# Peptides against a protein of PDB entry 2AZE: the designs that were tried, part 102

Target 1, 148 residues: chain A of PDB entry 2AZE
Amino acid sequence: AQECQNLEVERQRRLERIKQKQSQLQELILQQIAFKNLVQRNRHAEQQASRPPPPNSVIHLPFIIVNTSKKTVIDCSISNDKFEYLFNFDNTFEIHDDIEVLKRMGMACGLESGSCSAEDLKMARSLVPKALEPYVTEMAQGTVGGVF
Target 2, 101 residues: chain B of PDB entry 2AZE
Amino acid sequence: GRLEGLTQDLRQLQESEQQLDHLMNICTTQLRLLSEDTDSQRLAYVTCQDLRSIADPAEQMVMVIKAPPETQLQAVDSSENFQISLKSKQGPIDVFLCPEE

## One batch from the design tools (peptide; made by RFdiffusion4, then SolubleMPNN)

Design b1_p17_7_s3 (from b1_p17_7, 5 letters changed)
Fold by OpenDDE base, seed 1:
Structure b1_p17_7_s3 (fold): chain B 148 residues (1-148), chain C 101 residues (1-101), chain A 17 residues (1-17)
Amino acid sequence: as target 1 above (148 residues)
Amino acid sequence: as target 2 above (101 residues)
Amino acid sequence: SSLEELSQKFNKRLASL
C-alpha cells in the first residue's frame, strides 16, 4: 500500500540520519578524549617541571598547520591589518586542523583507528562521562553502527 | 502485517535517535565545559616538538596559523593552482613557522 | 567560539577540499 511505501521512505531517512549522528558522536567523543588527554599531559608535565612553559613556546588551540616540502616556494601576501592572507605555493601542500594533530599525537588513545591497547582503552574510558563509556568500548571494538 | 512492522521499526528508530541525541548532548556539554574552564584553556596547547613529531621539519616546513573564529579558509591544491586564502572577520591572523630540530 | 564549534567548522572545510 501507499502508506507502507511512505513509511519505508521515512524509515530509510531516519536510518541515514542515525548513521550521520553516529559519525558525529564518534568525532565528538574523540575530540573530548583528545582534549582532556592533552590537558592532563600538560598538567603533569608542568607539575614535573614546576613551571609552565614559556608563552612563546606553545601553541594554544585552536590552530591549523600547513606543511609542504622545504623546497616549495611560498609567496605570501598580507593585508595591512593582517585580516587577510594569501599564500601561493609552487607545489602541493597539506592542511591539518588541531584535532587531527592531536589524533596523530596519540591523544585520542588510538581509538580513532581501532588501535587501542588495554591501557589505552582504560585511559579513553576514564576521560568520558560514564554514559559514554559503552560507546567508547564499541568504538574500540569497531562495532559501532548498530541500532540501539 | 507489513504496516505494523514498519510502524514498530519507526518507533524503535525514534528511540535510538533520542538516545544518540542524549549522548551527543552529554559530549557537547563536556566540550563546552573544557572551553569555558580557564585552567583547561591554559593547558590546551601543543609544542613545536609535538608538531615535529608528526611533521618532520627536516623534510617539510611546518607553518602554524592562528585565526579568530569565523575566519574564512579557502584552499586549492591542484596541478593548476596551489593556494591558501584566509580572511578574518574578527581580528588579525597570526602565522608563524615551527623551528627545525 | 567554543573549541567544538571551531573544530567542527574547520573539519567541515577540510573535508570539502
Scores: peptide ipSAE 0.034, ipTM 0.890, DockQ to the pose 0.085
Fold by OpenDDE base, seed 4:
Structure b1_p17_7_s3 (fold): chain B 148 residues (1-148), chain C 101 residues (1-101), chain A 17 residues (1-17)
Amino acid sequence: as target 1 above (148 residues)
Amino acid sequence: as target 2 above (101 residues)
Amino acid sequence: SSLEELSQKFNKRLASL
């Protein structure tokens, strides 16, 4: 009885750990797809334009964005060496990292929300190693949650 | 019996976890390769137009923050305080607004 | 990578908000 109880506890612990790793893996897959898709897009765009975009028009990763209403008043304090910034807002704001930006741009092919068309799924699969394709499929179907 | 069943479950879970670990290793390797590839890094950018497409400048202002690695970010978004604090350890932080079209 | 490290750090911060 005691041994069974111990094993049950261990079982639950492992299940939780697996669940955490599943989430981490999903995020890593999305990042990979998003990055590769972004690079691919830009490569093709530059080839078509026969030139890189203007330097001041692009934002290289990594970055974050802060968005707020245009009506929001922002007070900014900057150190002399620009090592420290302090922003005070009079209203709510949102912060997004570059990965989230890429997702919203569709660079993850809608896989993040399970909104993949057949074409999106095909693209997503093409941007990952073969070993990851089954998992990408599961993500698209929303069936990730069980144990392999 | 129950003991045998639990033992079998644990073995199966271990196999599943090993599979996950393997897949994660593949992913991290791919990401590392991308980060180490000079051409990929050169092409790893978005445009202001991209940002405008996801955050309408007509209603929202978009501020971009470029910070060195290990930069500390603290944010408070409450009814009483709305604040963002950035502290870099490796270099200057660059902040700029995404212009409207 | 620097990108991964920075992203992870910010993601953790954002998740805490």
Scores: peptide ipSAE 0.038, ipTM 0.890, DockQ to the pose 0.086
Fold by OpenDDE base, seed 2:
Structure b1_p17_7_s3 (fold): chain B 148 residues (1-148), chain C 101 residues (1-101), chain A 17 residues (1-17)
Amino acid sequence: as target 1 above (148 residues)
Amino acid sequence: as target 2 above (101 residues)
Amino acid sequence: SSLEELSQKFNKRLASL
């Protein structure tokens, strides 16, 4: 029946929306864990050193990085009082945002790939509100995706 | 019947979405709290050593870009064109190289 | 996975700041 067909279309639409929200939530959780873990790391490091690092030695969030071979030739054009940049490379490059950098640093405890040790999982859980802990557990197990 | 089943599914999906929204709100709140905490923001940094750990400048050149909000980034990576374009709306963009160890 | 997707992601990230 047309009514059932309409509802099936709606069901599929909602399923897709839920899937998108699940992805968004996972990313938000990873960001939260990464940020908190980074802050914790740096706080501890500064306490151990009894001083903050030199200002020119740190890069505050947010940022992005571009990496390429040292052999890559880069042409850079800057205009409009540094409002506009144009980079031309003679070879391939990679772009990473700060979140990805944090993930690669292990700040997300390997949760991004579902490869957490018991210690990593414990850390990850400790960095989120209680309400999010079950979701963190599911992420670690790779079982996120179910409808609840 | 089929109609009842679909109706029930939609109700369940609605509840699931509401739960997700709730969790997302919690998470967003936490992120906002971090952004509003000056001490956390002071400590929200990486070092060149960190960058070297993920992209060794001995092998790779690492460029750092700090751009204001609403900056547009366009990148092309093809066999004949390798380009990055940045356009800011709110202020200057800062670009610098991460030094080797 | 495409650079266009990455660009969009970064733009979104920057826009959210």
Scores: peptide ipSAE 0.062, ipTM 0.894, DockQ to the pose 0.781
Fold by OpenDDE base, seed 3:
Structure b1_p17_7_s3 (fold): chain B 148 residues (1-148), chain C 101 residues (1-101), chain A 17 residues (1-17)
Amino acid sequence: as target 1 above (148 residues)
Amino acid sequence: as target 2 above (101 residues)
Amino acid sequence: SSLEELSQKFNKRLASL
């Protein structure tokens, strides 16, 4: 009885861990696709333009963005060495990391929301190693989650 | 019996987790390769046009933050306080606004 | 809660680079 109880606890722990790892894997796949797609896009664009963009016109990863209403008043205090920043807003704001930006740009091919066209799915599959293609397919179909 | 069933379940879960670990290792390897490739890093950028496509500067102010590794970010978004705090340990933080079109 | 998760995510992201 006690042995069974211990195993049941362990079973639940493992199930939860697997669920977490599935989520992490999906995020890693999305990041990989987004990064590779971004690099590919920019490489193509630079080749077509026969020159790189002006250095001050691009934002290299990593970064985060903060967006708020244009009417929002922001007070910023900065340390002398610029090691510390404090922003005070008079209204709500949003924070997004670079990965989320890439997703919204469509760099993850809509895979994050299961909104992949056939062409999007083809692109997504082309940007991952063969071993990950089945998982990409499952993500596109919204069928990820099976453990057994 | 109950014990045999649980034992079997745990074996199956172990196999599933090992498969996930393998796939995760593949992913992390690919990401590492991207991070180590100088050309890929050079091309890993977005433009102001990209940012405008996801956040309309006509209605939204877009602030970009470039921070070194191990920077601490704390944010409070409530009716009482709207605050972002950044603390870097390895270097200066760069903050700039995305210009309106 | 959501902001805390985002904060943790950003900190982890920045720390991993």
Scores: peptide ipSAE 0.057, ipTM 0.894, DockQ to the pose 0.714

Design b1_p17_7_s4 (from b1_p17_7, 7 letters changed)
Fold by OpenDDE base, seed 4:
Order: C-alpha cells, then sequence, then structure tokens
Structure b1_p17_7_s4 (fold): chain B 148 residues (1-148), chain C 101 residues (1-101), chain A 17 residues (1-17)
C-alpha cells in the first residue's frame, strides 16, 4: 500500500512535469515559427524594394513595447547614464514583449490561438522541422494535451 | 495488479517525457541556428508600421524599450500608481518612439 | 540560443508584473 502510494505520487509528479514541458514546447514552436516567418517576410520585402530599410526605421529584436493612450501624461526620469529609467503615468498602460507583438502581427500564423486557415497551417508547417509537424497540427486543432 | 499497473504507467510516462525532450531539443537547436545566423539577425526586425498595425495609431502611443540582458523591469498598474521602473546591469537602456510618430 | 534566452527572459519579466 505504501509503495503504491509512493508510485502514485511519482506518477502525478511526472504528469505535471510533462504538462509543463508541453507548454514550453508549444511556446518554443510558436517562437520558431514567428521568428522564421518574420525573417522571411523582411527578406522578401527588401528584395522587392531592392534595398534594406533605413536603420532608424526598424526595431530589431529583442524589444519591449509599452503602449498607452496618447492623452496619457508620462513623466520620465533617467539616471546613471541611462542605466535606470523611471516612468510615471497618469493612466493605465500595457506592456508587451516582442513575441507577443509578432503573434499579433500574425507571424505565428494564428497557431497560438488555433485559428489557422489552411494557408496558415501550411506556412506554419513549412517553418518547422519534420519532426515537429505533427505537433504543429495538434496545436492547430487544439488537440494538444494527450500523453504520447 | 495495482502495483504492476503503476509501474508500467511510470515507464510509459518516462518514454513520453523523453520524446518531449527530444522535440524540445530540436526546437532549441532551430532557435540557436537563427541566433547564430548573421543575416537572420539583420532581418529580425519589425517596423513602426508593424507596431501601428497592432495598436490604434490614432489613440495609442507606442514606446519601445531595448534593454540589455538581466535588466530589471518592474511595473505597477493600479488606480493609485502607474509606474514602470527599469534598471540595467549590463549597459544603457534605449527608449524611443518610432520616428514616423 | 540568444533568441530563445532573450525571449524567455522578457516573457518572465512580463509574467512578474
Amino acid sequence: as target 1 above (148 residues)
Amino acid sequence: as target 2 above (101 residues)
Amino acid sequence: SELEAISQRLNARLASL
């Protein structure tokens, strides 16, 4: 009885660890797709324009975005030669990392929400190694969760 | 029996986890390849137009923060305080608005 | 693995909000 109890505890531990790894894997897949898709988009755009964009017109990863109403008053204090920043707002703000921005741009092909068209899914699959394609399919269908 | 069943389950879970680990290794390898490719790094950017496309440009302002690794970011968003604090250890922090704004 | 590390770090910071 005690042995069985110990094994059940271990079983639950492993199940939880697997669940965590599944989530991590999904995020990694989304990042991979988003990054590759972004690079591909930009490469194509630059080829069409026959020139790269001006350096000051683009924002290279990584970055963080803070957005707020244009009416929001922002007080900024900078010290220690730009090592420290303090922003005070008079209203709410939002913070987003670059990955979230890419997702909202559609760079993850809607895979993050399982909202993939046939074309989106095709693109997503094309941006991952073969071994990951089944998982991408499961993500698109919302069927991730089973233990394989 | 119950013991045998649990033992078998654990073995199966171990195999499943190993498969996940393998897939994760593949993913991390792909990400490393991207990070090590100079051309990919050069092309890993968004434009101000991209940022405007995901926000209401008429209503929202967008601030971009580029900070070195291990920069501390603390934010308070409440009715009493709306604050963002940044502290870098590795170098200066760059904060800017898109030039097109 | 710079992209991965940076992304995870940023995500972690946001999660701490």
Scores: peptide ipSAE 0.034, ipTM 0.887, DockQ to the pose 0.083
Fold by OpenDDE base, seed 1:
Structure b1_p17_7_s4 (fold): chain B 148 residues (1-148), chain C 101 residues (1-101), chain A 17 residues (1-17)
Amino acid sequence: as target 1 above (148 residues)
Amino acid sequence: as target 2 above (101 residues)
Amino acid sequence: SELEAISQRLNARLASL
């Protein structure tokens, strides 16, 4: 019946929306873990050093990085009181946001790739509220995707 | 029947989405708490050593960009041009290089 | 394109600050 067809279309739409939200939740969880882990690392490091690092020696979030070969020639134009920048490169470049940097630093405990040791998983779980722990476990196992 | 089955499926999907939204809300709340905590924000930093660990400035130049919210970023990476443009609406953009050592 | 997707993600990140 036409009514059933309409409901099947709606069902598929909702399934797709849920899938998108699952991806968003996973990213949010990774961000939370990465941020808290970073803060914890730095707090511990500063305590051991008995002082904070020099102000100009650290980069506070948020940020992005651009990396390219040292041989790459970069032309930079700055205007509008530093409101506008234009960079021209003579070769390829890479752009990474701070979240990706944190992931590569291991701040997400390898959860982003499902490469968690027992200790990594324990750390990851400890950095989220209890309600999110089951989801962290599923992420580590690579079993996220089902509808609950 | 088929209609009843589909109707039940939609109700279950609604409940699942609500649960998912709840979890997302919890996570978003945690992130907001971090952003509002002065001590956490003070400690939310990386070092040049961290950046060197993922992109060695001995081989590659590492440029750091700190931009205000609502900044527009446009990047083109093709054989014809390699370009990055930044346009801020809320303040100046800070760009600096990560030293090799 | 992939580059456009990256730009969109970065813009979204910057917009959410």
Scores: peptide ipSAE 0.038, ipTM 0.890, DockQ to the pose 0.791
Fold by OpenDDE base, seed 2:
Structure b1_p17_7_s4 (fold): chain B 148 residues (1-148), chain C 101 residues (1-101), chain A 17 residues (1-17)
Amino acid sequence: as target 1 above (148 residues)
Amino acid sequence: as target 2 above (101 residues)
Amino acid sequence: SELEAISQRLNARLASL
């Protein structure tokens, strides 16, 4: 019946929306873990050193990085107010945001790949509220995606 | 029947989405707390050593971009064009190179 | 393209800060 067809369309719509939200939640969780882990790392490091690092040696979030071969020639045009930048490269480049950097640093405990050691999983769980722990566990196991 | 089954499915999906929204609210709250905590923000940094660990400046040139919110980034990476465009709305953009150790 | 997707994600990140 037409009514059933309408409901099936709606069902599929809602399923897709839920999947999108699940992806968003996973990313938010990774960000939370990465940020908290980074802060914890730096706090510990500064305590051990009994002083903060030199101001010019650190990059506060947020940031973006661009990397390319040292052989790559880069031309840069900058507006007077520095509101606009234009970079032209003669070869390929990579762009990463701060979250990607943190992930590669291991700040997300490998949770982003769904492959965590027991120690990493323990750390990840400790960095989220209790209500999120089951979801972290599912992410680590690669079992996220089901309807809950 | 089919109608009843679909109706039940939609109800279950609604409940699932509500639970999901709840979890997302918890997570976003935690992120807001981090952003509002002065000490956390002070400690929210990476070092050049960190960047070297993921992109060795001995092999790669690493450029750091500090851009304000609402900045537009456009990138083209093709055989004919390799370009990055940045347009800020709220303030100046800071760009610097990560030095080699 | 993949780069377009990256740019979109980065723009979203920047917009959310």
Scores: peptide ipSAE 0.041, ipTM 0.890, DockQ to the pose 0.830
Fold by OpenDDE base, seed 3:
Structure b1_p17_7_s4 (fold): chain B 148 residues (1-148), chain C 101 residues (1-101), chain A 17 residues (1-17)
Amino acid sequence: as target 1 above (148 residues)
Amino acid sequence: as target 2 above (101 residues)
Amino acid sequence: SELEAISQRLNARLASL
């Protein structure tokens, strides 16, 4: 009885861990697709332009985006060495990392929401190793979550 | 019995987790390859046009933060306090605004 | 809650790169 109870606790722990890893894997896949797609896009664009973009016109990863209304008043305190920043806003703000930006740009081919066209899915599959293709398909169909 | 059933379940879960770990290792390897490829890193950028396409600067101010690894970010967004705190240990933090046009 | 999750993810992102 006690042994069974102990195993049940372990079972629940493992189930939760698997669930977390499934989420992590999905995010990793999305990152991989987004990064590769971004690089591919930019490579093509630079080839077409026969030159790289101006250095100050691009933002290299990684980065964070903060957006707020243009009417929002922002007070910024910066340490002398620029190691510390403190921003105070008089209204709400949003924070997004570079991955979310890439997703919104469509670099993840809509896979993040399961809203990818046939062409998007084809692109997504082409950007991952064969071993990950089945998982990409499951993500596109919204069938991820089962224990295998 | 129950004991045998639970034991079998745990074995199956172990196999499932091992499969997940394998897939994750493949994925992290690919990401590592991207990070180690200098050309890929050179091409890993977005433009101001990209940001304007997803966050309209006509309505929203867009601030970009580039911080070194291990930077701490704390944010509070409540009716009484709207604050972002950044603390870097490895170097200076760069903050700039994306132009509206 | 939502902000906490975002903050945690962002910290992890900054730490990993």
Scores: peptide ipSAE 0.042, ipTM 0.890, DockQ to the pose 0.758

Design b1_p17_8_s2 (from b1_p17_8, 6 letters changed)
Fold by OpenDDE base, seed 1:
Structure b1_p17_8_s2 (fold): chain B 148 residues (1-148), chain C 101 residues (1-101), chain A 17 residues (1-17)
Amino acid sequence: as target 1 above (148 residues)
Amino acid sequence: as target 2 above (101 residues)
Amino acid sequence: GFTVHLENRKDLIVTVK
């Protein structure tokens, strides 16, 4: 009985670890799709324009953004070497990293929310190695982890 | 018996985890390849128009932060303070506003 | 309050208070 109990504890531990890894894998897949899709978009755009965009008109990854109401008063203190910044807001704000921005741009093809059209899913699959395609399909269907 | 069943479950879970590890390795490899590809990195950018599409500067001010690796970001949410502190150890931090259309 | 939409990052040390 004690041995079975120990194994049950181990089983739960492994299940939890697998769950965590599934989440990590999904995020990695979304990042890969988003990055490749972004690169593809920009490559196409530059080809159409026959030139790259002006250097100061684009923001290269990585970055983060902070957004707040335009009515929010922001006080900013900057060190002379620009190593330190302090922002004080008089109202709420949001912080988003570049990955979140890419997702909201649709670069992850709606896979992050399970809102993939047939075209979106096709695109998503095309942006990952073949070995990952089944998992992308499962993500789109919301059936990840169904084997457990 | 119960013991045999649990033992078999653990073996199956081990196999499943190994499969996940393999897939994760594939993903991390792909991401690493992207990071090492100069052309991909050159093309890994967004525009202010992109940012406006998700946070319209007409209603929301959008601040962009470019910080070196290992930069410390502290966000404070209290009844009295809404604060962001940035501290870099590897170089200057670049902060700029996304202009309105 | 504010919202933080920072996914797992290795290049940024984030502290939320």
Scores: peptide ipSAE 0.269, ipTM 0.898, DockQ to the pose 0.883
Fold by OpenDDE base, seed 4:
Structure b1_p17_8_s2 (fold): chain B 148 residues (1-148), chain C 101 residues (1-101), chain A 17 residues (1-17)
Amino acid sequence: as target 1 above (148 residues)
Amino acid sequence: as target 2 above (101 residues)
Amino acid sequence: GFTVHLENRKDLIVTVK
């Protein structure tokens, strides 16, 4: 019947929307964990050193990085006011934002790839509000979305 | 029947979505709190050593870009050239390299 | 080609060509 057809279309629409929100939520969780873990690490490190690191030795968020082979030739043009940059490479490169860097540093506890040890999972859970812990567990198990 | 089943499915999906929305709100709130906390922002940094750990400067060159909000980044990949263009509207862009040591 | 690993950023406008 037409009514059933309409509901099936709506069902599919909702499923897709939920999938999108799941992806967004997972990213938000990873960001939260990564940021809190980073702050915690640095706080501890500064306490142990009894001083902050030299200003020129740290990079505050936000930032992005570009990496390429050391053999890659890069030409750079900069405007006088430094508002504009143009980089030309003779080979391929990669661009990563700060969040990706944090993930690769392990600040997200391997949760992003489902490679959490028991200790990693414990850390991840400790860095989120209680309400988010079940979802963190699902992420670690790779079972997110299984209920939908 | 079919209609009843679909109706029930939609109700369940609505509940699931509401749960997701709630969790997302919690996450967003937490991130906002972090952004508003001066001490957290002071401690929100990585070191060149951190970058070396993920991209060995012995093999890779790592360039750091600090750009103001709403900066435009254009990346071009073509047979003719590989290019990155940056254009800021709110201030100067800072670019530097992390040393190998 | 190059690889871009960027999360959704509201503070950065990225165009990949």
Scores: peptide ipSAE 0.267, ipTM 0.898, DockQ to the pose 0.870
Fold by OpenDDE base, seed 3:
Structure b1_p17_8_s2 (fold): chain B 148 residues (1-148), chain C 101 residues (1-101), chain A 17 residues (1-17)
Amino acid sequence: as target 1 above (148 residues)
Amino acid sequence: as target 2 above (101 residues)
Amino acid sequence: GFTVHLENRKDLIVTVK
């Protein structure tokens, strides 16, 4: 019946939406863990040093990183008001947002790549509300979304 | 029948999605709390040492971009063209290099 | 935060939030 066909279309639509939301949730969890871990690290470091770091020695979020070979030639054009930038490279480059930087720093405890040690997993769980702990565990095991 | 099966599937999917929405709401709430906490904002930073651990300035040039919200970044990375374009609408863009050790 | 959209493998669009 036409009704069944309509429901099948809706079913597929919902499945895709759920899949997208799962991905979004995982990313949000990683961001939460990374941010909280970063803040905790820095708080501890400043307490141990008994002072904050020099202002020019730190980069506050948000930021973007662009890296390229030291041999790459970069031509930069900047507007007078610094509202517009144009960079031309003679070779490939990489762009990383702050979240990716934090992940590579290990701030997400290796959860993003399934590289969590027991200690990493313990840390990750401690940085999320109780309701999210089971999901963190599933992420570490690589079993998220197994019921779908 | 087929209709009954599909109806049941949709109910189950609805429940699953509601569970996800609930978890997402919890997570976004936590992120919002972090963004609204002044102390957390102050401590939300990386150091040059951190960046060197990601991309060593001895081998890589590391450029840091800080831009106002809603800034547009367009990057083209191909054999024919390597380009980054930045356009801000809300203020100046700050670009600086991470120093080598 | 940032939102990243890939139009293709060679074209990256990032929106600052």
Scores: peptide ipSAE 0.023, ipTM 0.870, DockQ to the pose 0.116
Fold by OpenDDE base, seed 2:
Structure b1_p17_8_s2 (fold): chain B 148 residues (1-148), chain C 101 residues (1-101), chain A 17 residues (1-17)
Amino acid sequence: as target 1 above (148 residues)
Amino acid sequence: as target 2 above (101 residues)
Amino acid sequence: GFTVHLENRKDLIVTVK
């Protein structure tokens, strides 16, 4: 019946929306863990050093990085007010945002790839509110995908 | 019947979505708290050493871009063109190189 | 290469060609 067909369409629509939200939530969780872990790391490091790092030795979030071979020739054009930049490369380059950097640093505890040790998972769980812990566990197990 | 099954599914999906929304709200709240905490923001940094760990300047040139919100980034990476264009609306863009160790 | 995160950032308007 047409009514059932309409409801089935709606069902698929909702399923897709839920899937999208699941993806968004996972990313948010990873960001939260990464940020908190980074802050924790740096706090500990500064305590051990008994001083903050030199101002020019650190890069505060947010940021983006661009990397390319050291042999790549880069032509850079900058506006006088630095509002506009143009980079021309003679070879391929990569762009990574700060979150990606944090993930590669291990700040997300390997949760992003489901490659968590027991210790990593414990750390990850400790950095989220209790309500999010089950989801973190599912992420670590790669079992996220169910409807809940 | 089929109709009853579908209606039940939709109700369950609605509940599931509500639960997701709740979890997302919790998560976004936590992120906001981090954003609003001055000490956390002070400590929210990476070092050049960190960057070297993911892209060794001995092999790769690492450029850092700090841009204001709503900055436009256009990138082209093809066999014929390799380009990055940045355009800010709110302020200057800061670009610097991560030094080699 | 590009990360998928760049496309999802709210603080950037990213165009990849």
Scores: peptide ipSAE 0.209, ipTM 0.899, DockQ to the pose 0.612

